# Designs tried in a protein design run: peptides against a protein of PDB entry 2YKT. Part 22

Target 1, 231 residues: chain A of PDB entry 2YKT
Amino acid sequence: SRSEEMHRLTENVYKTIMEQFNPSLRNFIAMGKNYEKALAGVTYAAKGYFDALVKMGELASESQGSKELGDVLFQMAEVHRQIQNQLEEMLKSFHNELLTQLEQKVELDSRYLSAALKKYQTEQRSKGDALDKCQAELKKLRKKSQGSKNPQKYSDKELQYIDAISNKQGELENYVSDGYKTALTEERRRFCFLVEKQCAVAKNSAAYHSKGKELLAQKLPLWQQACADPS

## One batch from the design tools (peptide)

Design b1_p14_2_s1 (made by RFdiffusion4, then SolubleMPNN; from b1_p14_2, 9 letters changed)
Fold by OpenDDE base, seed 5:
Structure b1_p14_2_s1 (fold): chain B 231 residues (1-231), chain A 14 residues (1-14)
Amino acid sequence: as target 1 above (231 residues)
Amino acid sequence: DFLEKYKDLWATSS
């Protein structure tokens, strides 16, 4: 029936969230943690490289003919430090505002979805059972009427059951339809949340790249001309 | 009620 099909669709939405979305989200979180760790590793490795660059700058500063180049090398290292600081701030935000929050929510969501589905199933079944009961009673009444010498005795009661069945059928259909819309909304909300959080990540990433671009754009021309100046 | 408490678990800020 129409209501049965819609009921199956509704249950399938909940099952898809529970069995596909949530596990995939857990994996997404795990991959995010891995990504964070890798970026932290890059930051650490970069620190070593630019610390070594500072050492080269110190040597230049101690020379008689290359002192100004020492300052250039120090500036290069300092700009890198500022860029890395921006990256670290981005990573902190990534961890605290995205990964941790998603992890907490996905754990709670399993219980929420189970309860939501159970509630829907219970109410759907209750309405269905009530409908079935009325249909069964109508059938019994019709059998009694058919065997009676006075069928008109049962006419009013038959009409009452017909009306009750019609009403209960309508209620069931509406309930299941609303249930389906609700389930789809639940699914969409989860994706919307993910999109919103990824937008925040994108903004933070843009800020990191913008800061780096700005700093390098300001200094790079100066650095490129450093060797053109006589000692 | 658990469902009521966590109905906005995935609410967006926009």
Scores: peptide ipSAE 0.429, ipTM 0.927, DockQ to the pose 0.864
Fold by OpenDDE base, seed 1:
Structure b1_p14_2_s1 (fold): chain B 231 residues (1-231), chain A 14 residues (1-14)
Amino acid sequence: as target 1 above (231 residues)
Amino acid sequence: DFLEKYKDLWATSS
């Protein structure tokens, strides 16, 4: 029936969230943590590299013919420090606003979805059973009427059951239809949340890249000229 | 009610 088909669709939405979306989201979180760790590793390794660059700058500053180049090397290291500070801010946001939030919510969601599905199933079954009961009673009544010497005795009751069946059928169809819409909304909200949080991450990432580009664009011409006119 | 408590679990800011 139409209601049975819609019921199956509704259950399938909940099952898809529980069996496909949530496990995939857990994996996404895990991959995000790995990505964060790798970026932290890059930051640490970069610090070592530019600390070594500072040492080269110190040597230049101590030389007779390359003193001014020491300042250039120090500037390069300082620009890197500023870029790294921006990266750290981005990573902090990535951790706190995306990963932590998703981790907490996905853990609770299994329980929520199970309860929501159970509630829907219970009510759907209750309405279905009530409909089936009325249909069964009508069938019994018709059998009695057919075997009776006075069929008119059952005519009013037959009409009552017909009306009840019609009403219960309509209620069931409406309930299942609303259930399907609710399930689809639940699914959509989860994706929307992910998109929103990822947009925030993207914004922070853009800020990091812009800051780095600006700092380097400002200094690079100066650095490129440093060796053209030795003092 | 558990369902009521967590109905907005995935609410967006917009």
Scores: peptide ipSAE 0.425, ipTM 0.926, DockQ to the pose 0.894
Fold by OpenDDE base, seed 3:
Structure b1_p14_2_s1 (fold): chain B 231 residues (1-231), chain A 14 residues (1-14)
Amino acid sequence: as target 1 above (231 residues)
Amino acid sequence: DFLEKYKDLWATSS
């Protein structure tokens, strides 16, 4: 029946979220943590490299013929520091605004979805059982009427069951229909949340890249000409 | 109620 089909669809939405979406989201979080760790590693390694560059700048500053190149090397290290600060802000956002929030929610969601599905199933079954009971009673009544010497005695009761069945069928269909819409909304909400949080991360990532590009574009021409200018 | 408590678990800012 239409109601049975829609009921199966409704259950499948909840099951898909629990068995496909949530596990995939957990994996997404795990991959994000791995990515974060790698970027943290880059940050640490870069610090050592540019600290060593500062040392080279100090040596240049102590020389008689290369003093101005010391300033260039210091500027290079300083620009890196500023870019790195922006990267750290991006990583904080990545961790706090995306990964941590998703991790907390996905763990709670298993219980929520189980309870929501159970509530829906319980009410759906209750309405279905009530309908089945009325249908069974009508069938019994019709059998009794067919074997009776006075079938007209049961006519009013037959009409009452027919009306009850029609009403209960309508209620069941409406309930299942609403349940399906609710389930689809639950699914969409989860994707929307992910998209919104990813947008926030993307904004911070864009800021990191923009800042780096801006700083380097400003200084690079000066650095490139440093060796061409005689002391 | 557990369902009521977490109905907005995935609420967006918009």
Scores: peptide ipSAE 0.426, ipTM 0.926, DockQ to the pose 0.863
Fold by OpenDDE base, seed 2:
Structure b1_p14_2_s1 (fold): chain B 231 residues (1-231), chain A 14 residues (1-14)
Amino acid sequence: as target 1 above (231 residues)
Amino acid sequence: DFLEKYKDLWATSS
């Protein structure tokens, strides 16, 4: 029936969220944590590299013929420091605005969805059972009427059951329909949340890339010319 | 109840 099909669809939405979306989201979070860790590793390694570059700059500054190149090397290290600061801010946002929030919510969501589905199922069954009962009673009444010498005795009651069945059928259909809409809304909300938080991360990532581009664009021409100038 | 408490678990700014 229409209501049965709609009911199956509703349950399938919840099942899809619980069995596909949430596990996939957990994996997404895990992959994000791995990515974060790798970037943190890059940060640490880069620090060592550019600290060593500073040392080279110090040596240049102490030389008789390469003193000005010391400043260039220091500038290179400084630009890196500034870029690194932007990266750290991006990572902070990545952790706090995306990973942490998703992790907290996905954990709670398992319980929420289970409860929501159970509530829907319970009420759906209750309405279905009530409908079935009325249908069964009408059937019994009709059997009695067929065997009676006075069928008109049951006419009013028959009409009452017919009306009750109609009403209960309508209520069931409406409930299941609303349930389906609710389930779809639940699914959409989760994706929307993910998109929104990913956008926030993207903005911070863009800031990192922009800052790096700006700093390097400003300084790189100067650095490229440094060796052309005699001491 | 639990459902009411967490009905907006995935609420967005919009």
Scores: peptide ipSAE 0.431, ipTM 0.926, DockQ to the pose 0.884

Design b1_p14_2_s2 (made by RFdiffusion4, then SolubleMPNN; from b1_p14_2, 8 letters changed)
Fold by OpenDDE base, seed 1:
Structure b1_p14_2_s2 (fold): chain B 231 residues (1-231), chain A 14 residues (1-14)
Amino acid sequence: as target 1 above (231 residues)
Amino acid sequence: DFLEKLKNLWATSS
């Protein structure tokens, strides 16, 4: 029936969230943590490289013929420090605004979805059972009437059951339809949340890239000229 | 109610 098909669709939405979305989201969080760790490793390694560059700048400053190049090398290291600071801000946001929140929510969601599905199933079954009962009683009544010498005795009761069946059928169909809409809304809400948090990450990432581009664009021409006019 | 408590678990800021 239409209601049975809609019921199956509703249950499948909940099952898809529980069996596909949530496990995939847990994996997404794990991959995010790995990515964060790798970026932290890169930043640490970069610090070592530019610290070594500062040492080269110190040597230039101590030389008789390359003193001005020492300042250039120091500036290069300082620009890196500023870029690194911006990256750290991006990483903080990535951790606190996306990964931590998703981790907390996905853990609670299993319990929530189980309870929500159970509530729907219980009520759907209750309405279905009530409908089946009325249909069964009507069938019994018709059988009794068919064997009776006075079938008119049961006519009013038959009409009452027919009306009750119609009402209960409509109620079941409406409930299942609303249940399906609710389930789809639950699914959409989860994806919307993910998209929103990814937008925040994207904004912070854009800020990091813009800051780096600006700083390097400002200084690079000066650095390139440093060896053209020796002191 | 458990469902009521967690109904906004995935609420967006927008």
Scores: peptide ipSAE 0.299, ipTM 0.884, DockQ to the pose 0.874
Fold by OpenDDE base, seed 2:
Structure b1_p14_2_s2 (fold): chain B 231 residues (1-231), chain A 14 residues (1-14)
Amino acid sequence: as target 1 above (231 residues)
Amino acid sequence: DFLEKLKNLWATSS
């Protein structure tokens, strides 16, 4: 029946969220944590590299013929520091605004979805059983009426069951339909949340890339010219 | 209840 099909669709939505979305989201979080760790590692390694560059700059500054190149090397290291600070801010946002929040929510969501599905199933079954009961009673009544010498005796009661069945059928259909809509909304909300949080991370990432581009664009021409000017 | 408590678990800013 239409209601049975809609019921199956509703259950399948919840099943898809629980068995596909949530596990995939957990994997996404895990991959994100790995990515974060790698970027943190890059940050640390880069610090060592540019600290070493500063030492080269110090040596240049101590020389008689290369003093100005010391300043260039220091500027290179300083630009890196500024870029790195922006990266750290991005990573902080990535961790706090995306990964942590998703991890907390996905953990709670398993329990929530189970409870929500159970509630729906319980109520759907209750309404279905009530309908089936009325249908069965009507069938019994009709059988009794067919065997009676006075079928009109059962006419009013038959009408009452017909009305009850109609009302219960409508109620069941509406409930299942609303249930399906609710389930789809639940699914959509989860994707929307992910998109929104990913957008926030993207904004922070854009700021990092923009800062790096700007700083390097300003300084790189100066650095490239440094060796052309005699001491 | 539990369902009501987590009703907005995935709420977005809009």
Scores: peptide ipSAE 0.304, ipTM 0.885, DockQ to the pose 0.846
Fold by OpenDDE base, seed 5:
Structure b1_p14_2_s2 (fold): chain B 231 residues (1-231), chain A 14 residues (1-14)
Amino acid sequence: as target 1 above (231 residues)
Amino acid sequence: DFLEKLKNLWATSS
């Protein structure tokens, strides 16, 4: 029946969230933590590289013929420091605004979805059982009428059951339909939340890249001319 | 109610 099909669809949405979405989201969080760790590793490695660059700048500054190149090398290291600071801020946001929040929510969501599905199933079954009962009573009444010498005696009751069945069928169909819409909304809400939080990450990432681009664009022409302009 | 408490678990700013 239409109601049975819609019921199956509704349950499948909840099952998909519980069995596919939530596990995938947990994996997404795990991959995010790995990514964060890798970026932290890059930060550490980069520090070593640019500290070594500073050392080269010190040597240049101590020379008689390359003193100005020392300043260039120091500027290169300083620009990196500023870029790195921006990266660290991005990582903090990535951790606090995305990973931590998702982790907390996904942990609670399993319980919520189970309860929501159970509530839906209970009410759906209740309405279904009530409908089945009315249908069964109508069937019994019709059997009595067929065996009676006065079938008209049961006509009013038959009409009453027919009306009740029609109403209960409509209520069941509406409930299941609303249940399906609710389930789809639950699914969409989760994706929307993910998209919104990922947009925040993207904005923070863009800020990091923009800062780097701006600083390098400002200084790079100066650095490129340093060797062409000897003392 | 547990469902009422968590119904907005995934609420967005929009």
Scores: peptide ipSAE 0.303, ipTM 0.885, DockQ to the pose 0.868
Fold by OpenDDE base, seed 3:
Structure b1_p14_2_s2 (fold): chain B 231 residues (1-231), chain A 14 residues (1-14)
Amino acid sequence: as target 1 above (231 residues)
Amino acid sequence: DFLEKLKNLWATSS
């Protein structure tokens, strides 16, 4: 029946969220944590590199003929420090606004979805059983009428059951239809949340890239000319 | 009501 098909579709939506979406989201979170760790590793390694660059700048500053190049090397290290600070800010947002929130929600979602599905199934079954009972009673009444010498005696009761069956069928169809819409909305809401949080991360990432570009664009021409200037 | 408590688990800012 149409109601049975819609019921199966509804259950399949919940099943897809529980068995496909949530496990995939957990994996996404894990991959995000790995990415964060790698970027933190880059930060640490970069510090060592630019600390060594500062040491080269110190040596230049101590020389008689290369003092101005010492300042250039120090500026290069300082600009890197500023870019790195911006990266750390982005990573904090990535951790707090995306990963932590998703991790907390996905863990709670298993309980929520199980309860929601169970509630739907219980009510769907209740309505279905009530309909089946009414249909069975009508069938019994018709059998009794066929064996009776006065079938007209049961005509009013038959009409009452027909009306009841029609009403219960409509109620079941509406309930299952609403259930399906609700399930699809639940699925969409999860994707929308992910998109929204990823947009926030993307904005912070863009800010990091723009800041780096601006700082380097400002200083790079100066650094490129440093060796052409007479000491 | 457990369902009511978690109904907005995935609420967006909009």
Scores: peptide ipSAE 0.304, ipTM 0.886, DockQ to the pose 0.864

Design b1_p14_2_s3 (made by RFdiffusion4, then SolubleMPNN; from b1_p14_2, 8 letters changed)
Fold by OpenDDE base, seed 1:
Structure b1_p14_2_s3 (fold): chain B 231 residues (1-231), chain A 14 residues (1-14)
Amino acid sequence: as target 1 above (231 residues)
Amino acid sequence: SFLEEYKDLWATKS
């Protein structure tokens, strides 16, 4: 029946969220944590590299013929320090605003979806059983009427059951239809949340890249000229 | 109920 088909579709939406979306989201979170760790590693490694660059700048500053190049090397290290600080801020946001929130929500969601599905199933079954009962009673009444010498005695009761069946069928169809819309909304809400949080990450990433580009664009012409000017 | 408490679990700011 139409209601049975719609019921199956509704259950399949909940099952897809529970069995496909949530496990995939857990994996996404795990991959995000790995990515965060790798970027933190880059920041740490960069510190060592630019500390070594500062040491080269110190040596230039101690020289008789390359003193001004010492300042250039110090500036290079300082700009990169500022870029790395911006990366650390982005990583903090990535952790606190995306990963932690998703981890908390996905953990609770399994219990939520199970309860929501169970509630829907219980009510759907209750309405279905009530419909089946009325249909069975009508069938019994018709059998009695066919065997009776006075079939008209049962005519009013037959009409009452027909009306009750029609009403219960309509109620069941409406309930299942609304259930399907609700399930699709639940699915959409999860994807929308992910998209919005990822947009925040993208915004922070854009800020990091912009800041780095601006700092380097400001200083790079000066650094490129430093060796052309004899001391 | 548990369902009512977590109704907005996936609510967005928009």
Scores: peptide ipSAE 0.328, ipTM 0.887, DockQ to the pose 0.887
Fold by OpenDDE base, seed 2:
Structure b1_p14_2_s3 (fold): chain B 231 residues (1-231), chain A 14 residues (1-14)
Amino acid sequence: as target 1 above (231 residues)
Amino acid sequence: SFLEEYKDLWATKS
């Protein structure tokens, strides 16, 4: 029946969220943590590299013939420091605004979805059972009427059951329909949340890239000319 | 209820 099909669809939405979306989201979070760790590793390694560059700048500054190149090397290291600071801010946002929030929500969601599905199933069954009962009672009444010398005695009651069945059928259909809409809304909400949080991360990432581009664009021409000047 | 408490678990700003 239409109601039965819609019921199956509703349950399938919940099952898809629980069995596909949530596990995939957990994996997404795990991959995000791996990515974060790798970037943190880059940050640490870069610090060592540019600290060593500063040392080279110090040596240049102590020389008689290359003193001005010391400043260039220091500037290179400083630009890196600024870029690194921006990266750290991006990573902080990535962790706090995306990963942590998703992790907290996905953990709670298993319980939520289970309870929501159970509530739906319980009420759906209750309405279905009530309908079945009325149908069974009507059937019994009709059997009694067929065997009676006065079938008219049961006519009013038959009409009452017919009306009750119609009403209960409609109620069940409406409930299942609403249940399906609710389930789809639940699914959509989860994706929307992910998109929104990913947008926040993207904005912070854009800021990192922009800052780096700006700093390097400003300084690179100067650095490229440094060796052309005779000491 | 638990359902009511967490009904907005995935709420967005929009």
Scores: peptide ipSAE 0.332, ipTM 0.889, DockQ to the pose 0.882
Fold by OpenDDE base, seed 4:
Structure b1_p14_2_s3 (fold): chain B 231 residues (1-231), chain A 14 residues (1-14)
Amino acid sequence: as target 1 above (231 residues)
Amino acid sequence: SFLEEYKDLWATKS
């Protein structure tokens, strides 16, 4: 029947979220944590490199003929520090606004979806069973009427069952239809949430890249001419 | 209920 087909579709939406979306989201979070760790590793390694560059700048500053190049090397390290501050801000957002929130929600969602599906199934079954009962009683009544010497005795009761079946069928169809729309909305909300949070991360990432570009563009011409200038 | 408490679990700003 139409209601049975729509019921199967509804259950399949919940099943897809629980068995496909949520596990994939957990994997996405895990991959995000790995990416965060790698970026943190880059930050740490970069600190070591630029600390060593500062040491080279110190040596230049102590020299008789290369003192001005010491200032250049220190400026390079300072620009790096500013770029790293922007990266740390981006990473903080990546952790707090995406990974942590998704992790908390996906854990709660397993329980939520199970309860939501169970509620839907219970009510759907209740309505279905009530319909089946009325249909069965009508069938019994018709059999009794066919064997009766006075079929008119059962006519009013037959009409009552027909009306009850019609009403219960309509209620079941409406409930299942609404259930399907609700399930699709639940699925869409999860994707929308992911998109929105990913957009926030992308915005912060863009700010990091922009700041780095601006700082380097400002200073690079000065650094490039340093070796051509007299000491 | 649990369902009512967490109905907006995936709510977005838009």
Scores: peptide ipSAE 0.328, ipTM 0.888, DockQ to the pose 0.858
Fold by OpenDDE base, seed 5:
Structure b1_p14_2_s3 (fold): chain B 231 residues (1-231), chain A 14 residues (1-14)
Amino acid sequence: as target 1 above (231 residues)
Amino acid sequence: SFLEEYKDLWATKS
């Protein structure tokens, strides 16, 4: 029936969220944590490299013939420090605004969806059983009427069951239809949340890249000329 | 109820 088909569709939406979306989201979070760790590792390794560069700058500053190159090397290290600070801010946002929030929600969501599906199934079954009961009673009444010497005695009761069946059928169809819309809305909300949080990450990433580009564009021409200038 | 408490679990600020 139409109601049975829509019921199956509704259950499939919940099952898709529970069995496909949530496990995939958990994996996404895990991959995000791995990515975060790798980027943090880059930041740490870069610190060691540019600290060593500063040491080279110190040696240049102690040289009578290369003093100005010491300042250049210090500037290179400082610009990198500023770029890394922006990366750390991006990583903080990535962790706090995306990963942590998704992790908290996905853990709660399994319980929520299970309860929501169970509630829907219970009510759907209740309405279905009530309909089936009325249909069965009408069938019994019709059998009694056919075997009776006075069939007219059952006519009013037959009409009452027909009306009750019609009303219960309509109620079931409406309930299942609303259930399907609700399930689709639940699915959409989860994707919308992911998109919104990913947009925040993208904005912070853009800020990081912009700052790095700006700083390097400002200083690189100066650094490129440093060796051409006679001491 | 648990369902009512967490109905806005995935609500966006926008």
Scores: peptide ipSAE 0.331, ipTM 0.890, DockQ to the pose 0.883

